# Ledger of designs, part 40: peptides against a protein of PDB entry 3KDP

Target 1, 230 residues: chain A of PDB entry 3KDP
Amino acid sequence: PFLIFIIANIPLPLGTVTILCIDLGTDMVPAISLAYEQAESDIMKRQPRNPKTDKLVNEQLISMAYGQIGMIQALGGFFTYFVILAENGFLPIHLLGLRVNWDDRWINDVEDSYGQQWTYEQRKIVEFTCHTPFFVTIVVVQWADLVICKTRRNSVFQQGMKNKILIFGLFEETALAAFLSYCPGMGVALRMYPLKPTWWFCAFPYSLLIFVYDEVRKLIIRRRPGGWVE

## One batch from the design tools (peptide; made by RFdiffusion4, then SolubleMPNN)

Design b1_p11_8_s4 (from b1_p11_8, 8 letters changed)
Fold by OpenDDE base, seed 4:
Structure b1_p11_8_s4 (fold): chain B 230 residues (1-230), chain A 11 residues (1-11)
Amino acid sequence: as target 1 above (230 residues)
Amino acid sequence: SELEELLELFK
């Protein structure tokens, strides 16, 4: 999120403090839980063909998987960010390069995509209005991402939710998201304004899409071992 | 507590 903020010069989609809360508060327990995930029955039955090369490949695959998860989470967050800003009159294309003027407190006539002028205070309100939904979207996407990452080949339904630590992590991150979203003072402390309950569902179609895509991918792998999708 | 202190640094 921060890299896109710099590269695209868009208004800050997610505060640094909020990012820290995600990294330390929401991602840590799930990440640890994945390390202790029960191996797939099919993976356990297959002896490593070459212990040296297969370990290296596995480490690379794990690193790539974590990188991909982060990208998917960011995409979900940015989707919510762009939707909220669009609803407030700022279309995605108009946000490109707007950061400099957006963050300038002396400019009180920043125009949206429809020619409406926004004061600095109004802009910061809408910016901070994006922070909470962005965060919540990441959490909701993490539900799907963490679940699909439990298995490589088997469906979630076949493998089941046996990792109690993962389940606990899902509840913990959800509770944290609710706390940060609705606790009084979070708007001042973390620049996270209260979230309308409806925005919790904004990421659900996205999470569902990822889940369905992954299940279809896994289904194809099961039906056609050694295919290009693997 | 440590997290709270860290968060205060970013205010």
Scores: peptide ipSAE 0.000, ipTM 0.318, DockQ to the pose 0.039
Fold by OpenDDE base, seed 5:
Structure b1_p11_8_s4 (fold): chain B 230 residues (1-230), chain A 11 residues (1-11)
Amino acid sequence: as target 1 above (230 residues)
Amino acid sequence: SELEELLELFK
C-alpha cells in the first residue's frame, strides 16, 4: 500500500496508524495461534529424500504462496479505497498524481472527476473515511488467510477448525476492527472515521478468492504429489 | 509506551 502511494502519488490509502493496528492488533494473536495448530494427518506418511534441498524448495514455495496471498489482500484494500473515493466523486484515473494538491492545506479548490471543488477539510474527511474500510478489508481477508494457513496440503474440510486459539484470534481481530471503526474519538485519535456496516461486505469477494485459490492449490498438490505447487 | 507515543503524534 505504501509503495503504491509513493509510485502513483495517490491520496494516502492506509495511514501509519492503521498499519500499526494491523501489525500489532490483528496479526499477533493469529500468528501465535498457528504455532499450536495440529499437524496434518499426511505429514507422518511423508519420507523426505533430501532434507537440505527439499527444505529450501519448500521455503521458496511457501514464501511464494504467502506473497500471492499478500497481493490479494492489498488488492482488496485498494478496491475498497477506490470504490469509496469513486462514490465521493474521485475516479481512480483522477487520483493519479493528485497527492501533492490533496495534501496541500492552502488549496481548497481541488476538483473531483465531475468538477466539484473540495476543501482541504473535506478531502481529509474522505481520506480518513477510506482508512477504516481499508483496515476492515484487510481483517476480513485475513479470515480466509488464517483459515487456509492452518494446513499446507489438506483441505479445510478435511482438517477442520480444531484450533480454538485460532478461532479466538478471528474474534479478537474482528472485535478490534469493530472497536476502531465505531468507537467515538477514533477519527481524531487514529484517523479512522466510522464506516457503514455494509462496507464490511466489500472484502468478501477477495476472501472467497483467497479461499478458492488455496483449495485449488491444495487440490493440485493432492493430485500431483511433489509438483511445483506444493 | 512506544505505541502510545506514536499514536500521540498522529492526534
Scores: peptide ipSAE 0.000, ipTM 0.311, DockQ to the pose 0.038
Fold by OpenDDE base, seed 1:
Structure b1_p11_8_s4 (fold): chain B 230 residues (1-230), chain A 11 residues (1-11)
Amino acid sequence: as target 1 above (230 residues)
Amino acid sequence: SELEELLELFK
């Protein structure tokens, strides 16, 4: 998100504090939960054919898969960001290069895509209104990410949801998202303004996309063991 | 207090 912010010179889609909340609040507990995940029956029983090369290949493939998932997460966040700004009159094309004027406290006549003038305060309100949904989008997408990370080869439907710690992690990150979204004062403290409940559902297509992507990936791995997707 | 200081750094 920050790279796109710099490159495209758009208003900041996700504040630094919200990024910290993601990294420290929503990522750590899930990561710990995954450490206690029940070993997949197929993974632990297979001795590596070549401990050096096969581990490296597997690490590269895992890294690539996580990179792809992370990209989908970011796209989901940006989608939410663009939708909210568009609903407030700022179309994506109009946001390009707008950052300098957007962040200038002395410019109170920034025009949206429809010619409406926005004061600095109004712009910051809409910006901070984007931070919370972006964060929530990441959390919702992380639900799918956590679920798919339980297994490498088996379908989620085959492995099941037996890890109570993982379930706790899902509730914890959701509770944190709800707290940050609806607790009074979060707009001032964290630049996270309250979120309409409907915005939680904006992330679901991307969560589903990640889920489908992983299930397809796993299906390919099952059908073609030792392929490039494994 | 530490959180507030951190928050101030990122404002």
Scores: peptide ipSAE 0.000, ipTM 0.303, DockQ to the pose 0.036
Fold by OpenDDE base, seed 2:
Structure b1_p11_8_s4 (fold): chain B 230 residues (1-230), chain A 11 residues (1-11)
Amino acid sequence: as target 1 above (230 residues)
Amino acid sequence: SELEELLELFK
């Protein structure tokens, strides 16, 4: 998200503090939950690890978690961001290069895509209105991420939701999202304005996309062990 | 590490 912010010079889609809440608040319990995930049913069929050739951390898992899933999370967040701004008169194409004028408090006549002039205060309200939905989108997408990352090759339907720690992590993550979204003062403290409940559903298609993508990937792995998709 | 990098960019 931040890279696109810099390269495209768009208004800030996600605040620094919000990013901190994701990395330290939202991801901690889920990450721990993965460490206590039940072994896959096929683990007994695996060859023993060769310590000379096998790395401690599977590079394929890293690629999946940080490359593929992370990209989909970012896309989900940006989708929500662009929808909110579009509803407020700023189409995505109009946001390109707008940051300089957007962040200038002395410019009170920034025009939207329809020629409406926006004051600095109005622009910042819209910007901060995007922060919370972006965060919530990440959380909702992480629901799917946590569910899929608990297994390497087995389907979620095969492995099940037996990890109580994972369930607790999902609950904690959701509770944190609700707290940050609706607790008074978050707009001032974290630049996260209250979120309309309807925006929680904006991320669901992306969560489903991740889920389907991973299930298909795992299906391919099961059919073609040792393939490049693994 | 990514968080640290992000924080450095905002300093």
Scores: peptide ipSAE 0.006, ipTM 0.381, DockQ to the pose 0.026

## One batch from the design tools (peptide; made by RFdiffusion4, then SolubleMPNN)

Design b1_p12_1_s1 (from b1_p12_1, 12 letters changed)
Fold by OpenDDE base, seed 3:
Order: sequence, then structure tokens, then C-alpha cells
Structure b1_p12_1_s1 (fold): chain B 230 residues (1-230), chain A 12 residues (1-12)
Amino acid sequence: as target 1 above (230 residues)
Amino acid sequence: SEKERLLKLLTE
């Protein structure tokens, strides 16, 4: 998210502390789940046919899956960010390159896509309004990912421990999202303004779309190994 | 895979 902020010169979509929370939360849960999956595989005495190649293949598959999921989550967050800004008069195209003027305290007449002028304070309110929904959208997308993993990989997820760890991780992320969204003072401390409950539900259709997209993508990759989608 | 890695880097 931060790289897109710099490259596209858009208003900051997510606060630094929130990014840190996402990074720590979203990276740790998969890592733990993988550690347990390895431990369970070792317990089941399935001698890897080739310890070096099978470990490498598994690590590659895991890294690819994690990378894809992370990308989808980020895309979901950015989608929500763009929707909120568009609802406030800033179309996505107009946001490109706007950061310089957006962050300038002395410019109080930044125009939106409809010619409305925004003061610095007003712009920052809108920016901070985006931070919480971005984070919540990531959490909701993670729920969708969990459902995907649970429903499609029945063979791998028969190992009940991985599911418990994932569920626990999602619960922690959800609790963190709720805390950051609704705890008094978070708007001042973390620049995360309270989220209307309706925005939680607005993320669900997008999570479903991401689900469908990821599944179609995976299907295409399976049918056409080495294709342009890889 | 390479596109995925690039896109991941851009979204971080």
C-alpha cells in the first residue's frame, strides 16, 4: 500500500500504524499455519519422496499463495479507498498526482472532480476516513479467503489444526479491526476515524468478487501452466 | 508468478 502511495502520488490510503498492524497480523498467521502444517506432515511420517524438492515445491506454493492473497487483499483495500474518495467527489483518475497538493497545508482550494474546493482540514478528514475502511476491507477479504481455503481444499484442511489457527488469526484481526475502528481516541492517535457499520457489509460483495476472480485465476493457471497469468 | 510478485511488491 505504501509503495502505491509513493508511485501514484495519491493521498495516503492507510496509516503507518495500521499498516504495521496488518503486516504483523497477516504475516504471522500464515507463518504459524505453515509451521503447524509442517509439524503435522512430519507426524504423519510421510517421508517426502525427495526431501529437497518436495520442501522447495511446498515453499514455492506457499509463497505464491501468500503473495496472491496479499495482493487481492491490497486490491480490496484500495477499491474501498477509491470508492470512499469517489463518494466524496474525488474520482480515481483525479487522485493520481494529487498528493503534493493534498498534503500542502497552504493550499486550501484543492478542487475535486466536480470543481468543489477542499480545505486542508477537510481533505485530511476524508483521508483519515479512508484508513479504517481500508483496514476493515482487508479483514473481510481475509474472511473470504478462509472460506475459500476451507471449502476447496478439503483434503489439505482435514488437518484441523490449520483451520483453528486460521480462525484464531481471523478472530484476532477482526478484534483488532473493531478496536481500531471504534475505540475512543483512535481517530486522534492513529488517524483512524470511526467506521459506519454499513461499510463492513459493503466490503462483502467485493470479497466475493475477489474470491471468484482468484478461483478463476487459479483455474486458468492449472489449465495453462506457464501462461501469461503467472 | 513474476507478475504476481511484481503486483505484490506494488501493493505493499
Scores: peptide ipSAE 0.000, ipTM 0.249, DockQ to the pose 0.023; fails the geometry check
Fold by OpenDDE base, seed 1:
Structure b1_p12_1_s1 (fold): chain B 230 residues (1-230), chain A 12 residues (1-12)
Amino acid sequence: as target 1 above (230 residues)
Amino acid sequence: SEKERLLKLLTE
C-alpha cells in the first residue's frame, strides 16, 4: 500500500496508525495460530530429507505464499479505497499525482473528477473515511487467508476449524476492527472514521475469490501431484 | 449530516 502511495502520488489510503494496528494487532495472532497449528500429519510426517534445502524450500514457499496473499490483501484494500473515493467524486485516474495538492492545507479548491471543489477539511474527512474500510477490508481478506493457510493440500472442509487459537485470532481481529471502526473518538485519535456496516461486505467478494482460488489450486494439486501448480 | 458531523470533528 505504501509503495503505491509513493509511486502513484495518491492520497494516503492507509494511515500509519492503521498500519501498525494491522502489523501488531491483526497479523501476530494469526501468525502464532499458524505456528501452533499442528502440522497436517501429511506434511510433517516426512522428515526433511535435507534440513538445509528442505527448510529453504519451505521458507521460500511460505514467503511466496505470504507475498501473494499480501498482494491480494493490498489489492482488496486499494479496491475499497478507489470505490470510496469514486463515490465521493474522485475517480482513480484523477487521484494520480493529486497528493501534493491534497495534503496542502492552503489549497481549498481541489477539484474532483466532476469539477466540485473540496476544502482541505473535506478532503481529509474523505481520506480518513478510506482508512477504516481499508483496514476492515484487510481483516476480512485475512479471514480467508487464515482459513486457506491452514492446509496446503487438504480442503478446508476436510480439515475443519479445529484450531481454537485460529478461531480466537479471527475473533480478536474482528473485535479490533469493530472497536476501531465504531468506538467514539477513533476518528480523532486514530484518524479512522466510523464505517457503515455495508462496507464490511465490500471485501467479501475478494475473500471468496481467494478462497475459491485456493480450493481450486488444492484440488488441482490433489488430482495432479507434481504439477506446475504446486 | 454525517459529513457535517465529521467536519465538526475535524475542525475541533
Scores: peptide ipSAE 0.022, ipTM 0.669, DockQ to the pose 0.043
Fold by OpenDDE base, seed 4:
Structure b1_p12_1_s1 (fold): chain B 230 residues (1-230), chain A 12 residues (1-12)
Amino acid sequence: as target 1 above (230 residues)
Amino acid sequence: SEKERLLKLLTE
């Protein structure tokens, strides 16, 4: 999110603090879960294959999979961001290069795509209104990521999460999302304004996309064992 | 609600 903010010079889609909450709050439990399950599976299921080569290949595959999932998550967040801004009069094309004027508190007549003028305060309200849905979108997409980890069947390199850890992770992420979205004072503390429940559904297509992606990947792996997709 | 207040500020 921050890289696109810099490259495209768009209004900040997600605050730094919110990013930290994602990295530390939502990604930590899945990462720990995966680390423990990999360790357990390596202990329980791996016949002593050459530990160096198999571990390296597995780490690379996991890294690529997480990288791809992370990209889909980011796309989901940006989709939500663009939808919210479009609903408020700012079409995606109009946002390109707008950051400089957007962040200038002395400019109170920034025009949207329809010629409506926005004060600095109004712009910041809209910006901060995007932060919460972006975060929630990431969490909802992470639900799919957690679920696909559970359903990893027959990939030698893909260990499913233990049901208890997975469920705990889902509840934790959901509770965190609800807390950050609806707890009084979060708008001031984290610049995350309250979100209409309807925005939770905006992420569902991307959750489905991740699910489909993973199923297709698994299908390819099953059909072509030893392929580059593994 | 805080949201309603914010929406009011946006429409104002």
Scores: peptide ipSAE 0.020, ipTM 0.565, DockQ to the pose 0.045; fails the geometry check
Fold by OpenDDE base, seed 2:
Structure b1_p12_1_s1 (fold): chain B 230 residues (1-230), chain A 12 residues (1-12)
Amino acid sequence: as target 1 above (230 residues)
Amino acid sequence: SEKERLLKLLTE
C-alpha cells in the first residue's frame, strides 16, 4: 500500500500506524499458529530426492505463493479504498498525482472528478475514512489466507480446522480489528474513523478469490506432483 | 465528537 502511495502519488490509503498494527498485531498469532500446524502426512513421508535442490525449490514456490496471496490482499484493500473515494467523487484515475495538492492544507479547492471543490478538512475526512475499511479488508482477506496456509497440498476440506491455535489467531485478529475500528479515540490516535458494518463485507469477494485460488493450486499439485506450481 | 476532535487536529 505504501509503495503504491509513493509511486502513484495517490492519497494515503492506509496509515503507517495501522500498517504497524497489521505487521505486529494481526500477523504474529497467525504466523505462530502456522508454525504449529499439523504436517501433512504425505509431505513428511516423502524423503527429499535432493535435499539441497528440493528445499530451495520448495522455499521459492512457497515464497511465490505467499507473494501472490499478498498481492491479492493488497488488491482487496485498494479496491475498498477506490470504492470509498469514488463514492466521494474521486475516481481512481483522478487520484493519480493528486497527493501533493491533497496534502496541502492551504489548497482548499481541490476538485474531484466531477468538479466539486474539496477543502483540506473534507479531504482528510475522506482519507481517514479509507483507513479503517482498508485495514478491515486486510483482516478479512487474512482469514482466508490463514485457512489456506494450513496445508500445502491438501484441501481445507480434507485437512479440516484442527489447529486450535489458528482458530484462536482468527479470533484475536478479528477482535483487534473490531477494537481498532470501534474503540473510542481510534479516530484521533490512528486516524481511523469508525467503520460501518457494511464495509466488512466489501472484502469477502477477495477472501473467496484467495480461497479458490489456493484450492485450485492445491488441486493442481495433487494431480501433478513435482510441478512448478508446488 | 470524535470527528470534531479530528477536525481540531487537522486545523492545528
Scores: peptide ipSAE 0.020, ipTM 0.625, DockQ to the pose 0.034

Design b1_p12_1_s2 (from b1_p12_1, 12 letters changed)
Fold by OpenDDE base, seed 4:
Parts: C-alpha cells; structure tokens; sequence
Structure b1_p12_1_s2 (fold): chain B 230 residues (1-230), chain A 12 residues (1-12)
C-alpha cells in the first residue's frame, strides 16, 4: 500500500500504525500457529530437501508469496479503498497525483470528481474511513492466506482443519480486527474510523480467489509433480 | 520525509 501511495501519489490507503497492527497484531498468532500444523499425509513419500542445493526460500516461493498471493491481497485492499473513495466522490482516476493537495492542510478547496470542494478535515475523515476497511480487507484475505499456507502440496480438504491453534488464530485476528475497527477512541488513537459491517464482505471475493487459485495450483502439482508451479 | 509527514499526521 505504501509503495502505491508513493508511486501513484494517491491519498494514503493504509496508515503506518495500521500496518503495524497487521504485522504485529493480526498476523503474529496465525503465523506462529503454522508451526503446529500437522505434517502432510504424503510428506514421508517425498524426497527430502537437499540443504546444499535446495534453498528454504527459493525464487518460486518468493514468486508465490510476493508476486502472486501478495498481489491479489493488495488488489483486495485497494479495491475496498477505491470503492470507498468513489462513494465519497473521488473516482480512482482523480486520485492519481492528488496526494500533495490532499495532505496540504492549508488547501481547503480540493475538488472531488464531481466538483464538490473538500476541506482538509473532511478529506482526512474520508481517508481515515478508508484505513479501517482496508485493514479489515487484509485480515479477511489473510484468512485464505493462512489456510492455504497449511500445506505445500495437499489440498486443504485433504489436510483438514485439525490445527486448533490455527483455528484460534483465525478467531483471534478477527476479534482483534473487530476491536480495532469498532472500539471507541480508535479513530483518535489509530486513525481507524468505524466501518459499516457490510464492508467486511468486500474482501470475500478476493479471499475466495486466493483460495481457489491455490487449490488449483496444488491440484496441478499433484497431477504433474516436478512442474514449474511447484 | 514521508514517514515524518505520516508521524505528524498521526500526532494531530
């Protein structure tokens, strides 16, 4: 989000503090929970990794994490961001290059896509209104991310949801997200204004997309061992 | 500079 903020000069889609809440708050327990995941049923049928030739983090893994899944995750967040701003009169095209004027507190007549003028305070309210849904969108997408990370090769349906710590992590991150989104004072403390409950569903298509994508990928791996998608 | 600006925004 921050990279796009800089490159496209758009209003800040996700605050730094909110990012920290994701990395340290919502992601920590789920990530740790993966250490307690049971071995895949076919793990002993696979050749062991050669520690001399096979990197733990290889180019393929980086491509999957950052190039594919990470991009879909980002798209989900930005989709929510653009929808909210559009509902408030700022169409996506109009946001390009708007950051400089948007963040200038001395400019109180920034026009939206329909010619309506916005004061600095009004702009910041709508910006902070975007932060919470973006955050929640990331959490919802992370549900899928966490689930698909349970296995490398086997389907989630084959592996099952037996890791109680992981399940707890999903509830924990969701509860934390709800707390941060709706607790009084979060608008001041974290610049996270409350969102309509319906915004929680905005990310569901992307979460589903990630899940389906990974399941298809794993299916291909199972059918074509040693392929480039592994 | 952007980080500083963000911090200022958070402080206000």
Amino acid sequence: as target 1 above (230 residues)
Amino acid sequence: DEIKKLLELLAN
Scores: peptide ipSAE 0.015, ipTM 0.479, DockQ to the pose 0.025; fails the geometry check
Fold by OpenDDE base, seed 1:
Structure b1_p12_1_s2 (fold): chain B 230 residues (1-230), chain A 12 residues (1-12)
Amino acid sequence: as target 1 above (230 residues)
Amino acid sequence: DEIKKLLELLAN
């Protein structure tokens, strides 16, 4: 999100405080929960990892995490961001290069795509209105990400959802997201304005996409061990 | 310069 913000010079899609809430609030408990995940049924049939040659984090894992899943997560967030801004009169093409004028508190006549002038305060309200949905989108996508991380090779349907700590983590991050989105004063304190409940569903296609993508990937790995997908 | 602007934006 930050890179696109800089490169495209668009209004800030996700605030720093919101990022901290993701990194420290919503991600920690789910990540810890994975330590309590049951071993895959076939783990004892696999050869032990060679600690000298087989890195715990390899290029394939980085590609999967950041290059694929992370990109889908970012796209989900930006989709939500662009939809909200478009609903408020700012089409995506109009946002390119707009940041300088958008963030200038002395410019109170920034025009949207339809010629409507927006004051600085109005623009900031719209910007902060985007932060919460972007955050929630990330949380919803993280549901799928956490679930797919339960296994390396086996399907989630084979592994099941027996990890109570992981389930608790999903509820915790969701509850935190709801708290940050709807608790009075969060707009002032965290610049996270209330979210329409419908925006929670905006991320669902991306969450489903991640889930399906990973299940297909795992299926390919099971059918073609040692392939490029592994 | 962009980082500075960003920091200023975040500070405001």
Scores: peptide ipSAE 0.015, ipTM 0.435, DockQ to the pose 0.022
Fold by OpenDDE base, seed 5:
Structure b1_p12_1_s2 (fold): chain B 230 residues (1-230), chain A 12 residues (1-12)
Amino acid sequence: as target 1 above (230 residues)
Amino acid sequence: DEIKKLLELLAN
């Protein structure tokens, strides 16, 4: 998100505070919960890795985590961002290069796509209104991410949802997201303005996409071991 | 850098 903010010079889609809330708040308990996941049923049938040649973090793992899943997360967040700004009169094309004028407090006549002028204060309200839904979108997508991380090869339906700590993690991150989004004073303290409950559903297609994508990937691996998708 | 930005945001 920050990279696109710099390259495209768009208004800030995800604030530093929201990033910190993700990294330090919503992701910690879920990540720890994976340490308590049961081994896959076929783990003893797999060939052991060679500790001298096979890296724990390889190009394939990086591609999966950052190149594929990470991109879907980013797309989900940006979709929410663009929808909110469009509803407020700023079409995506109009946002390109707008950051300089957007962030200038002395410019109080920035025009939207329909010729409406926006004061600095009004623009910042809209910007911060985008931060919370972007954050919530990431949390919703993380539900799928956490679930697919339970296994490397077996389907989640084969593995089941027996890890109580993981289930707790899902509720914890959701509760924290709701707290940060709706608690009075968060707009002042964290620049996270409250969002309409309907925005929680905006990320669901992307969460589903991640889940389906990973299940299909794992299915292919089970049918054709040693393939390019493994 | 993120902490600095956070502090700046809180100061404004």
Scores: peptide ipSAE 0.013, ipTM 0.434, DockQ to the pose 0.027
Fold by OpenDDE base, seed 2:
Structure b1_p12_1_s2 (fold): chain B 230 residues (1-230), chain A 12 residues (1-12)
Amino acid sequence: as target 1 above (230 residues)
Amino acid sequence: DEIKKLLELLAN
């Protein structure tokens, strides 16, 4: 998100504080919970890893984590971002290159896509209104991401939801997201303005997409062991 | 490969 902010010169879609809340707040407990996940049923039927040739973290894992799942997460967040800005009069194409004028406090006549002029304060309210929904979108998508990370090969339906620590992590990150979104003073402290409850549902299609994508991937792995999809 | 690397960078 930050790279797109710089390259496209768009208004900041996700603040640095919100990124820190994701990395240090919502992701830590869920990530730790994966250490307590039960072994896959077929793990003992697999050949042991060759420590000389088989890296624990390989290019496939990096591609899955950053190239695929991370991209879907970012798309979900940006979708929410663009919808909010469009509802406030700023169409996506109009946002390109707008950052310089957007962030200039002395320019109080920035025009939206419909010719309406926006003061600096009004623009910042809209910007900060985007931060919370983007953050919540990431959290909702992370539900699916965490669940799919339970296994490398087995379906979630085969593995089940037996890891109580993981379940706790899902509730914890959700509760934290709600706290950061709705607690009084968060707008001032974290530049996270309150979120309409309806925006929580905007991420659900992306969460479902990740889940379905990973289940299909795992199904392919089970049918074709040793393939490039693994 | 370069596009893939770029996409990975953009995803973060």
Scores: peptide ipSAE 0.010, ipTM 0.284, DockQ to the pose 0.020

